# Designs tried in a protein design run: peptides against a protein of PDB entry 3WG5. Part 228

Target 1, 218 residues: chain A of PDB entry 3WG5
Amino acid sequence: LAKNIVYVAQIKGQITSYTYDQFDRYITIAEQDNAEAIIIELDTPGGRADAMMNIVQRIQQSKIPVIIYVYPPGASAASAGTYIALGSHLIAMAPGTSIGACRPILGYSQNGSIIEAPPKITNYFIAYIKSLAQESGRNATIAEEFITKDLSLTPEEALKYGVIEVVARDINELLKKSNGMKTKIPVNGRYVTLNFTNVEVRYLAPSFKDKLISYITD
Target 2, 218 residues: chain A of PDB entry 3WG5 as posed
Amino acid sequence: LAKNIVYVAQIKGQITSYTYDQFDRYITIAEQDNAEAIIIELDTPGGRADAMMNIVQRIQQSKIPVIIYVYPPGASAASAGTYIALGSHLIAMAPGTSIGACRPILGYSQNGSIIEAPPAITNYFIAYIKSLAQESGRNATIAEEFITKDLSLTPEEALKYGVIEVVARDINELLKKSNGMKTKIPVNGRYVTLNFTNVEVRYLAPSFKDKLISYITD

## One batch from the design tools (peptide; made by RFdiffusion4, then SolubleMPNN)

Design b2_p23_7_s4 (from b2_p23_7, 11 letters changed)
Fold by OpenDDE base, seed 1:
Structure b2_p23_7_s4 (fold): chain B 218 residues (1-218), chain C 218 residues (1-218), chain A 23 residues (1-23)
Amino acid sequence: as target 1 above (218 residues)
Amino acid sequence: as target 1 above (218 residues)
Amino acid sequence: SLTLSQIRASSIGRVILDPLAPK
């Protein structure tokens, strides 16, 4: 019996292996409690592409819908965050947030300049981000342009272009707008209709470990 | 005028962004001195695929030939090390070393179990490793099997199958055997014939920073 | 085994390729 529970957790900062552990922990808690969904409030400038891919895989392996919510205002699902969003069951953005800028780089030189990724790597991530968009029925052309043009979008643009599903100011508006939507990817092989009627919202706090590691990686 | 100088540097441990900085520093020094080549004594269990890709790009952008030498006995060019080797101008292995085991993983769970990469990621690295092999005129089928079968090879097997160019016990044997060989990839758009006749061997030591970071990442 | 953990999506840096990490 699906408990009429929606979990909300925050993931902020750089996408790392520790961010994967956070996603895994949060999703596992929500799975164990048979929640209707988990909402991840995401604010990231990007980070590890591998951690990102792990997170995408963990989301896609979730027993419950995982909603990526770019929140609060001023937050971004930039770079790795965009891939995570595109790998999720539903994407929402708050007004004043951004998504995109997905061009892979190899890092920063000592002078702060970007070390460009070779075309092979860029082309892979183009194929990867396009596949995420295609699998989720989202705009694969814009997903490609997140890399090829380093495009960044507002919530309104992202909604207009079919990158995201919801623009919402807060959790209550998100629940209201996403109620009755189908997941953009399957849950256990089935597209799920979100049921946010009379739900209890439960906030998951970051663990002490999550806080410590966020402090080290920020 | 190419100085009859060959640089030798050691890169040991996990492939990270700091390992990229080591490769960049070592290659830059050798480029600035117009060395005939740089030999990187490589011993790695693997590491970051991105750092690996950066290293491959840095090698391919080198103004001089970069030889990857899997050394000493007991060393490996495992996982990321195999990709780096396949991206280099020449691969040598010492007896008792290994190459291969290139299947991408997403990391390790808290219980030490491997988090498998999604098929999309595995397929990318298959395409990537095959392209490295093809561009270098090396065995692309075996390069693929380094992933699909997690294949590991001895130096003798790797030579036999056309993955590597030289089996050598030490730097002197490497220089002797590789003398007159053409680079497997171009240097500044041209395939270079290695000239190790009457060369001075100069060893580059790891910086204090290199030592400190190796200690942190091992 | 390549662990994908070190590819940075802003920077491809955290794909991990390590076969010897404990099974």
Scores: peptide ipSAE 0.034, ipTM 0.311, DockQ to the pose 0.112; fails the geometry check
Fold by OpenDDE base, seed 3:
Structure b2_p23_7_s4 (fold): chain B 218 residues (1-218), chain C 218 residues (1-218), chain A 23 residues (1-23)
Amino acid sequence: as target 1 above (218 residues)
Amino acid sequence: as target 1 above (218 residues)
Amino acid sequence: SLTLSQIRASSIGRVILDPLAPK
């Protein structure tokens, strides 16, 4: 039986292989406890494409709804964060956050310039982001423009254009607004109607390992 | 005699030691030609603090006005980019860009979490960013909040709060709006009134070395 | 061959603002 538990975890910073491990750990904990959902408070400037794709796949394989919440105000789901959000069961944003800027790059030059991805790679990610949007019933045209125009949107714009599902100030408002919504992608092959009535909110802390690796890679 | 030349150069991507080299090269070219100003089209998610501080110092030592222009739409002057902007002679932003998110971090964990900077480092950068704001006659309270609240602002908000000087859609509008403005910091010990009447706009391209290092660090 | 590992979907790079990082 699904418990009336909603997990909340924070993922902040670059998307790396260790971000994958965090997603995997957090989702696994929530799966094991048969939570109603997990909310990931996401604040990322982006990161590695390989890690991002693995995270998307991990979300798609989740046994419970994974809600990406761009939070707090000032946070972003930039670049890789947008892909992750588009791959999730529900996207929420707090006021004063942003989403988009998805153009793939090969990295940064020693001079700080962006190394442009070859057209084949850019086109691959255009197709990929459009697929995520289509699969989730989100705006595929805007998803493409996140790459082709390096478009960034406010929560209100993203909601208006059908990129995201919720604008919420905090977890309580998120739960209230998303209550009764269907997931935008299937959970175990079924679209789930979210039930956030009388839920216990449990906050997950980063593991000691998460803290240590965060210290070493810095 | 100052030539009626305005240089425009693009700096896109992470702030690194090579970004310093780009700033230095671009500013030096413009200095050598005794340009009226150089406009740096900045699009950065941030980068290394050491490189950022060196870039700020290089801008402060410039013989000509250095204008930071957050451009194109979708671009940001995030983190280190905000410090660089606050250290410059004039800040402009295009519509659909952002500035802020200046909280120092030690990096990103293997799991993608932010490694928090020690309080001493955070406090150092609070003092530093406030000094840049004060020196440039910009909003020091907002500058602090770029760190303490991880605040990000739209161009309109940043203009309203006195963080930036210009909102402009393109170089032509930037030149038009900034014509007759005083630099926010001295150039060779004097505040300069910008004269963009009958200027030639010269675009600087990245060097081959700039392109190569951008390829290697990626 | 360019690997996916070389591809960055990062809008905000590692702003390592560590003034104490060894030069």
Scores: peptide ipSAE 0.035, ipTM 0.271, DockQ to the pose 0.135
Fold by OpenDDE base, seed 4:
Structure b2_p23_7_s4 (fold): chain B 218 residues (1-218), chain C 218 residues (1-218), chain A 23 residues (1-23)
Amino acid sequence: as target 1 above (218 residues)
Amino acid sequence: as target 1 above (218 residues)
Amino acid sequence: SLTLSQIRASSIGRVILDPLAPK
């Protein structure tokens, strides 16, 4: 039987236009190979809202299921990472990871103090994050509280409250637990049942471009 | 029997002054807990030479063994990452990773072309990387060729040529294979035999500071 | 360095989603 292919790639660091390029490249490779899914191991403190929205859109346009996996232990899907996760086909978290803390800001002042976003912007992102939660059948109240209370959750809490779908220690456990699950958003207009029976896992490396841009931005 | 503690942390992205802070924090935590070792899962495209040299120095000053593990599959210890690895107590690589490509540059021109380092700088880093290899009993000829030929190696090649000590698929295999190995450089003036019998693995998360700086630099 | 300049000056593009937002 032709082995189902699952791609695994890592996205780490701030969410920027470059992070969009990484998502786009990884998803495109997996699409071209007609993979059963791509798992993105996500570890991000947050980043730019525009880049985040573009990434969410790219995920939602994917021809294959995109699983956001907050991994490894100690990783977070903080701020922009939470939006990205909520916009994906399935969310998994490793034990010892976190999700949430989504309050938008305009940046930092010269003294390092946070410049608060005006209510209009905050309310926009409340509406946006609630929409992502609702579209994916996830907890929209908690999604709102990620902003209004700057709430952060453990994987166990996030699972309990219906923010995420899987808690898994590693890729093998993720594949095992998510096998037979339906995507939380459609793929090409259809909710897809994941088939992780007899899968080949293929790891994607960052491109030279990915390496270079990461080098330039630091 | 008191379980030997091994810390595991991830360093990903460009090598900067912030990367130094991450290394310093992670190693300090592991030192304070008298860990058997710290494993740093490294995935870097390179970065700043000054930061790299500071990181190497910090590793060499560690009170515990620092294992650089090029991980996960698809990761690289490119450029500055190779120097850091060569400066460490033990190098491991996962299958499908790479090491090398160490030629120094001054940066990129406005048109994106590489600004070559003057021969004086290139020769300085050739001497430096050869010194790291020699001090650690690793292949100094290959270390030089990482610069002069911009050589990159697979884990299998790197092991074969005596650049690294372990090829391991995961942390468990790394611990198993490196158990009983001597460090390639001294810890507190002594070559230490690693004891990974009955170990507790503790994962370190990036600090809030780590998350913030990563966010600012991107 | 993603030049801050290609940040399309949309009010949304300047928004930082930061976990360090004070409680």
Scores: peptide ipSAE 0.041, ipTM 0.261, DockQ to the pose 0.065; fails the geometry check
Fold by OpenDDE base, seed 2:
Structure b2_p23_7_s4 (fold): chain B 218 residues (1-218), chain C 218 residues (1-218), chain A 23 residues (1-23)
Amino acid sequence: as target 1 above (218 residues)
Amino acid sequence: as target 1 above (218 residues)
Amino acid sequence: SLTLSQIRASSIGRVILDPLAPK
């Protein structure tokens, strides 16, 4: 029987292979306890495309709903974070956060200039981000424009354009607003209606390893 | 019980990871004593975007109101300083100060020329600064123009346009004018009415470390 | 062939917000 438990965990910083390990650990814990959902408080400036794609796959393979919550105020789901959000079962944003700016780059030159991705790579990620939006019933046109126009949105704009599902100030408001919503992608082959009535909120602390790597990569 | 204490601390110079440590230390001291508020006398030409975003988060996570006061006369809350101000519970400026000029850059070339940020990055910060303004009930149009037009404002202009809340010559005038104002963002989930009736003003001195790093970076 | 591993969704972490940079 599904426990009336919602897990909350934080992912902060660059998207790397280690960030994948964090997602995997958090989701696995929540799966093992048959949680109603896990909320990932996400704050990222972006990161590696390979790690991002692996994270999206891990979310989509989850046995429970994964809610990406761009939080706290001042946080962003930039670049890789936007792809992760679009690959998730529900997106929420706190006021004062942002999402978008998804154009791929090859890196930075020694002089700090951006090395632009060739058209082939850009087109690949356009197709990829559109597929994530389409699969989740979100605005695929805006998803494309996150790349082609380097678009970034406020929570209100993202909600208005049908990119995200919820604007919420805190976890309690998020639970209240998302209660009774259907997941935007399937869980175990079916769309799940979220039931946040009388849930226990359990916070997952970063592991010592998680803290150490965050400290090194910051 | 909240003590009738207001802390005042100074942040001067470039916004760096060390500036984050200063903000964190100052706010933590004021939180521990359940101060009515902390006033940060801010004078900055700008700095690192990552440090700025962390500072904004630290302010927004504060258990007490954080007032950014652009002070003394001749000071500026330039670039990163404007973002910090917009992320705070109340903004004040002294006469003869300035705020704005928020366009992101990638740095300086060896010849001292600005390396312009690509549109992706500029649009990200437009969304971010607009989100800060919107969340705080401040002028989001002007916040955007701080980037797109590289706009800088006087205190009188900033007040007129609804960017800031108070123009004050000194701490005493600031306390008098801001008494009874509501914070522009929540403290512990609620908007706080500032009560500066019969407050003790306590000045926090920079730590020895704070002085040393300021000396090295200036 | 540029491997997907070389593609970074840009880290904004290196952005500087400093108007006093020498023009």
Scores: peptide ipSAE 0.039, ipTM 0.288, DockQ to the pose 0.081; fails the geometry check

Design b2_p23_8_s1 (from b2_p23_8, 15 letters changed)
Fold by OpenDDE base, seed 5:
Structure b2_p23_8_s1 (fold): chain B 218 residues (1-218), chain C 218 residues (1-218), chain A 23 residues (1-23)
Amino acid sequence: as target 1 above (218 residues)
Amino acid sequence: as target 1 above (218 residues)
Amino acid sequence: MERRFKSDGIEIEVIGAGSYKYD
């Protein structure tokens, strides 16, 4: 029996292999409890392409809806964070957050300058981000421009352009606004209508391992 | 005045941004002391492309010769480690070590399978690794095959094919064999003849930060 | 037997421009 439970967990910082482990753990807990959904409060400047792709795959394999919520105000879903969001069942943003800036890079030089990715890499990620947008019924043109123009959007712009589904100030407003929405991608092969009527909100804390990694990588 | 000092430091594990910090710290210490050279005992399965490229750049900017030594027996300079070695002033390997396996990947899937890099990325790194080999007067054909054939070599093969300069069992043998060799790339615009006559060997220990990161990432 | 040394490979970063503050 599906329980009227919604899980909320936070993921903050760079997207790494450890971030994958966090996503996997959080989603697994929510799956085991047959939650209505899990909301991931995301704040990231980006990170590794491998970890990002694995996270997207993990979200797509989820037995429950995975909602990405760019939160709190001042947070971003930059670069890898945008890909993760576009791979999810629903995207929400708080006022004062941002999404986009998806141009792939090889890294940073000693002086902090960007080492540009070759056109070939850029083209790969253009195709990839467009596929995520198309599969989720989101704006694929804007998804491409997140790379080609290094575009970043406000929540209001992202909503207007059909990149995201919800602008919400907090979890309560998110639940209210998203109630009755259909997931943008399937859950177990079916588009699910979100039911947030009479739900219990359960917060998941980072594990000790998660805290240790964040302390070192931040 | 150049001091008759050779520094030795160890770098083990995945190549990350923290590995760059280790290289930078070690080389900086040796530069400040006007050492004859620094020997980096390298044991790595590979890692991040950005960190690798930054490390190569840091080595190329070094005021002193940077020698990569694949050590101890059983160690490898795999993937990113090979690029770093090919970017250095001299490469040595201990018996029972390996070098190569440089095929770029995007990462690993949930099941541990490799996510292949698009041909465009592979071609970029082919060009890059060939440039490192050519600039250092090492075998550019084999450097390419480290990618295209995912080739790995023994020390004896690598020496035979002109990929590396020295096979040595330990630091003492390395110093003896490399004495009088010219660096494969310039130091401050000049090819330097290594002088390991009457040198003092100084070992650099990992910092507390270095130890903490290795403990978490291993 | 070609000892296929398991290389972690060269990993690519997808980081937004300006997001990595190298402090």
Scores: peptide ipSAE 0.069, ipTM 0.346, DockQ to the pose 0.343; fails the geometry check
Fold by OpenDDE base, seed 3:
Structure b2_p23_8_s1 (fold): chain B 218 residues (1-218), chain C 218 residues (1-218), chain A 23 residues (1-23)
Amino acid sequence: as target 1 above (218 residues)
Amino acid sequence: as target 1 above (218 residues)
Amino acid sequence: MERRFKSDGIEIEVIGAGSYKYD
């Protein structure tokens, strides 16, 4: 029996392999409890492409809907965060947040300058991000421009252009607005209608490990 | 029925979330085929702590023995690689390889200087690496010194000090020497005696994703 | 080359230019 439970967890900071662990842990907990969904409050400047791709894959393998919520105000789903969002079952943004700026870089040189990705890598990520958008029925043209133009959008723009599904000020508004929405990608091979009627909100605390790694990477 | 198959895969470069994906993919393939073991040819200068910890966890959750083989000659299991090795069921090294140098750093400043980890982080990793050594019945004192003294060891030293289990020139010698050894940590809650009698060696190629990420991180 | 445990390796980073903290 599905518990009328929605989990909420926070992921903040750079997307790393630790971030993957956070996603995996959080989703696993929610799966084990047969939650209606898990909401990930995401605030990230981006991070590693590999971690990002793994996170996307983990989300797509989730037995329950994974909602990416760019929160709180001032937060961003920048770069890797955008890919993660586009790979998820539903994207929400709080007012005053942003999404986009997805141009891949190889990293930083010893002098702190950006090392540009070669065209082959950039083109790979263009294809990848477009695929995520297409698979989720989101705006693939804008997704491409997140890379090619380093485009960043407000929640209102992202909603307008069909990049995201919800603008919400808080968890309660998110649950209210997303109630009855279909997931943008399948859950266990089926598109799911979200049911947030009379749900218990359960917050997941970061593990000690989560806290430590966040502290190290922040 | 256990297939008399041993998988061999290569992991080279920085430890990242992508490296986690490689480990996960490789181990999963080997698990699905009920292999006798998987050998990971490891050559790494280190990488992310979070990815490393996730890799260790994934290894410990493996349904089959995971052998870390520092290979080829000239390779290293440096920094994060040492933790991974210490978290594995068996460690082998080829002559001319190295292990150790595990002092955590926060990263590099804009001027290319190392940002030292604060004592709290360093102490965490000291405790962690000692735990890995203790759990695997390996030399916890030396494991600590991999951090506190930035110690690096040759295969012969590592074997002598009880850090690793095998020195081997190639896969065939590794299989021969490790045949009949017990895993240093449990597999599915039990210490397993390795059986490499009449095994088929099956090499796993990097996926396109593996190649791409390795290319990006090299 | 001190082979050190690096929390921040050279990763293909898909990082938003505006949010990258060089901390």
Scores: peptide ipSAE 0.084, ipTM 0.331, DockQ to the pose 0.097; fails the geometry check
Fold by OpenDDE base, seed 1:
Formats: structure tokens, C-alpha cells, sequence
Structure b2_p23_8_s1 (fold): chain B 218 residues (1-218), chain C 218 residues (1-218), chain A 23 residues (1-23)
């Protein structure tokens, strides 16, 4: 029986292979406990494409709903973070956060200038992000513009345009507003109606490894 | 209003950038006519991963249901073809066809031996194929084994294991059996119940370019 | 510094075993 438990975990920083490990660990814990959902408090400037794609896949394979919550105020789901959000079962944003700016780059030159991706790569990610949006019933046009116009949105705009599902100030408000919502992508082949009635919230702490890496990247 | 039209088109041969163009063209035509669905008769030994991923995305972005039909008898949805099928709204197979064998390779040596993909790449595609299966509510374990065991299945096995939805001898039987089925992935954010009651079947011919390429690759 | 999305431009080919069998 699904337990009336909602897990909350935090993922912050650049999207790397290590970030994948974090997602995998957190989701696995929540799956093992047959949680009602897991909420990932996400704050990222972006990161590696390969890691991002793996994370998206891991979310999509989740046995439970994965909610991406751009949190706290001042946080962003930038670049890779936007893709991850669009690949999730539900997106929420706190007031004062942002989403978007998804144009792929090859890296930075020694002078800090962006090395632009060739059209082939850019087009690939346009197709990819549009796919994620479409699969989740979110605004594919805006998803494209996250790349082509390097668009960034406020929570209010993102909600208005149908990119995200919820604006919430905190976890409690998120649970309240998302209660009764259907997941935007399937869970085990089915859209799930979220039930956050009388839930226990459990916070997942970062592993020792998580803490160490965050310390090094700061 | 959605027209009671079902399009049927054929895609045969290696999956390449040109194959993407075929999918895009066929789906676009069907979308423009607000077809009830498009059936793609697929026969492929596999091909390029990038092209495959683009095709999957194009299918997922379709405004109408895309049914992959492994047809005719003797055809296969091998390698890249399996991914494409798993990314579609419904999979059908004709008796005497096959699906699977999805292990990625880097290519072939001069002596025709396979150049194996490194574990990193193999693991990437394991994650990818499992994601496609999960998103479509199909058997993710078998999807993994398409890679790890290079598994190939008959239609009967594929149906039994929950990889595919329909075994059908021809288009008419396919329409009959799939009538009333729900798409395994969303169409414009919603699962669609297929309605093949009193449908007109329209066949899409290959373009001149399609014919030319098929001639060159034979 | 907008740390933007590194796409590793590695063309990954997923070719099925036997896909290049020229008949």
C-alpha cells in the first residue's frame, strides 16, 4: 500500500554525474518506502547535457511522482534545470525564482566567452526540450524559446504560459495546491492523482558525499 | 474536428537523418488533416542513434496518435526500430516479425566485426530505453534486456511480456483490434482513446526522394 | 556567470548488431 509519506530532498549546484547520483539516491529511497511523492527542491544554474538527460530518464522511470520545486526564493532552474523540470511529474516554483535560459553551449573560452554550439546541437536540444514539454502537456512553444530566445520566466509567467503547474511559497502550500492534481507524465504507465491529504513529510538529508561535493563546488 | 481518417505510410531500411525526414513528413501530413491516427509500417534493421532519438521526439510531439506497425511478415523493428516503437503511441506487430536487439555499437571494423560501445554509452542507452518503456507503460525489464542480452522477441512474446499492444495480420485487423485502446503515451498531454469506427484509410506514398534513397541503399 | 549547458558534441551511434549486414 502506498504510504501517506512525501519525501523532500534538496539538489543544488551544477548538474553533473554526481547530481544524477543524488537524484537516483533520493528517488530510490522514496520508491522503497512507497511514498506518495518526492519533492526535489532544485536550485541549479545548469550543467552537463549528458547528466541532465540521465536525470530526466531517471525521473521518468520513477515508480512514484517526482515533483520539481524551484526553491528557495532566489533559486533557479536554469538551463539543464529547466529540462529536468519539464521531464518531471509536476513543476512548482517559489516566488522570486526563475526558469529557462536553455541554449546549449560547448563551454567557455579562456576569456570567459561562450563557445557557441553548432546548429546541429542546438537543433537537437530544441527538439528534445519540445518533446519534454509535449509529453508533459506543457507549452512546447515556450520550451523552444527557452533555447532560441534564451528566455527566462518568473513563476507567474511560467504558470500563465502553462510551463509549470504550481506557484508555492513553501512545502506546505505546495502540498495544498498540488493535492488532487494529476501528474503531467505517467507513473508506471498511468497518470496519478496526487493525494496529499494527511501526509507525513520526511526530509532526506544529503549524504556525506553530497555535502563534500557541495563544499568543493562552492 | 478530427476527421475519421487514418493515414498509413511505410518506412523501410536503415534509420538515418533521412528517415527522420520521412517520419516528419508523414506525421505532418496526418496532423494537417487532423487524422485520427497515422500508422507507420516499419521495417528496419536499425541505424543511427541521433536520428533515432530525433524520430522518437518527433513522434512524441505529434498532435495525433502515431502507431508503429512492424510489417509486413518478415519485417523487423531491430535496434533503433525498437526504440522508435517504444516511443510511439501504440505498437503493433504482424505475425512473423521481430523486435529487439538493441545493444549499441560504435560501428563495424574493416573485417565486419562489431566495435563495441564503451560501458558509458551502453549504460546511457539502457537508461534511455527503460525510460521509453516506463513512459509508455511497457515492460522496462524486457526493454533493458533488449540491450543487455541482445534479446529479440516474436510478436507473441512481445505481447505476452507487455512490450507491444497488438498482434495484427493486416491494417484492417490492426484497426479492429486497436479500436477503443488508449494511447500508451500522451497526445498533446492527454491519453487518447483510439476511434477507428467508420474510418477512411489513406495511404501516403513515398516522396520521390524517398524512392531514390531506397533505391540507392538497396 | 551564467554557467550554461555543456553539450558534449559526441555523436553517439546506436547501431544494432547486424544493421550493417549488406545483404
Amino acid sequence: as target 1 above (218 residues)
Amino acid sequence: as target 1 above (218 residues)
Amino acid sequence: MERRFKSDGIEIEVIGAGSYKYD
Scores: peptide ipSAE 0.026, ipTM 0.214, DockQ to the pose 0.115; fails the geometry check
Fold by OpenDDE base, seed 4:
Structure b2_p23_8_s1 (fold): chain B 218 residues (1-218), chain C 218 residues (1-218), chain A 23 residues (1-23)
Amino acid sequence: as target 1 above (218 residues)
Amino acid sequence: as target 1 above (218 residues)
Amino acid sequence: MERRFKSDGIEIEVIGAGSYKYD
């Protein structure tokens, strides 16, 4: 019986247009190979809102389940990373990771202070993040507070409050715990029950371009 | 019977990208030699958050136990040093040392005053430090207060409150007291019982580059 | 047609605290 494949790829750093390209490439590879799912190991401090929204859209258009895994320990799905997670089919977090802090900003002043977003923009993102949470059956109140209170959560808190689905130490535990779970949003119009029985795990490496860009942006 | 090796290395000064390189080098050497553990004698006032987070990740990815030892007397694991400690397999402190004061800042103004971090940042680090504490079975409430109250603790207080595992005057006492303890976080997915019976202690010296950089940054 | 949301020039950064280079 042909082994079902689960792809794993890492996305680290700021969310930019290049990050979108990474998501698109990784998901496309997994789609082409009819993978059971792709797991994206995510570690991001956040980034650009436009890139984030495009990434969310790309995930939601995926022909296979996309699992966002906040990994390794010490990683975060901060800001844009939270939106991406909330837009995905399943969220997992490793112990020692965090999620949240989603308040939009216009940027940084010369003195390093945050330039606050106007209420209009803030309200837009409140509505947006709430929609992502509601669509995925996740806690929309907490999602809003990721903005209004700049709330950040531990994996245990996020699980408890119904923001995420899995706490797992590694890929093996993630596969084990998520086996038999339904996706939180549809895949091609249907909620998919994940089947991670007898899967082959394939790791995707960053492209040369991805490595180069990461080197420049770090 | 081949003597088990324990490596000891010193990391002193500000936490920077170069400090990450030191951690990585030292841990890698110890991993390559299949050491029983590495002890990092840490004395830091703090430093960069990004470097700190990377160091925590590197420690948590270690193939061998990493013990953070706040040493010598008069040293501190301040700010970033606390996060590093909380992310490690075991924390020890010498008498006359301190841990804590983890409030994030944006920097210093021209007059030397602290530029406060916005709530977004502060909340992120609260979640992060709590996650580290929770993962390691350490006191998450106190970990939070390292930020919210800029709390600093003595070794005795830190031990009492369940922040650290050992108070020791020197390496010999540390080895003696920690012998038979379990790591507070897993090593390669398992909690390891430390075996410091009949060990050879090997001290690692800073590289030439490390010495040069330390000379420039001090 | 991938709606390239031309983000109007407002670089809205949804940046988490981790992006703050704490100097």
Scores: peptide ipSAE 0.084, ipTM 0.328, DockQ to the pose 0.070; fails the geometry check

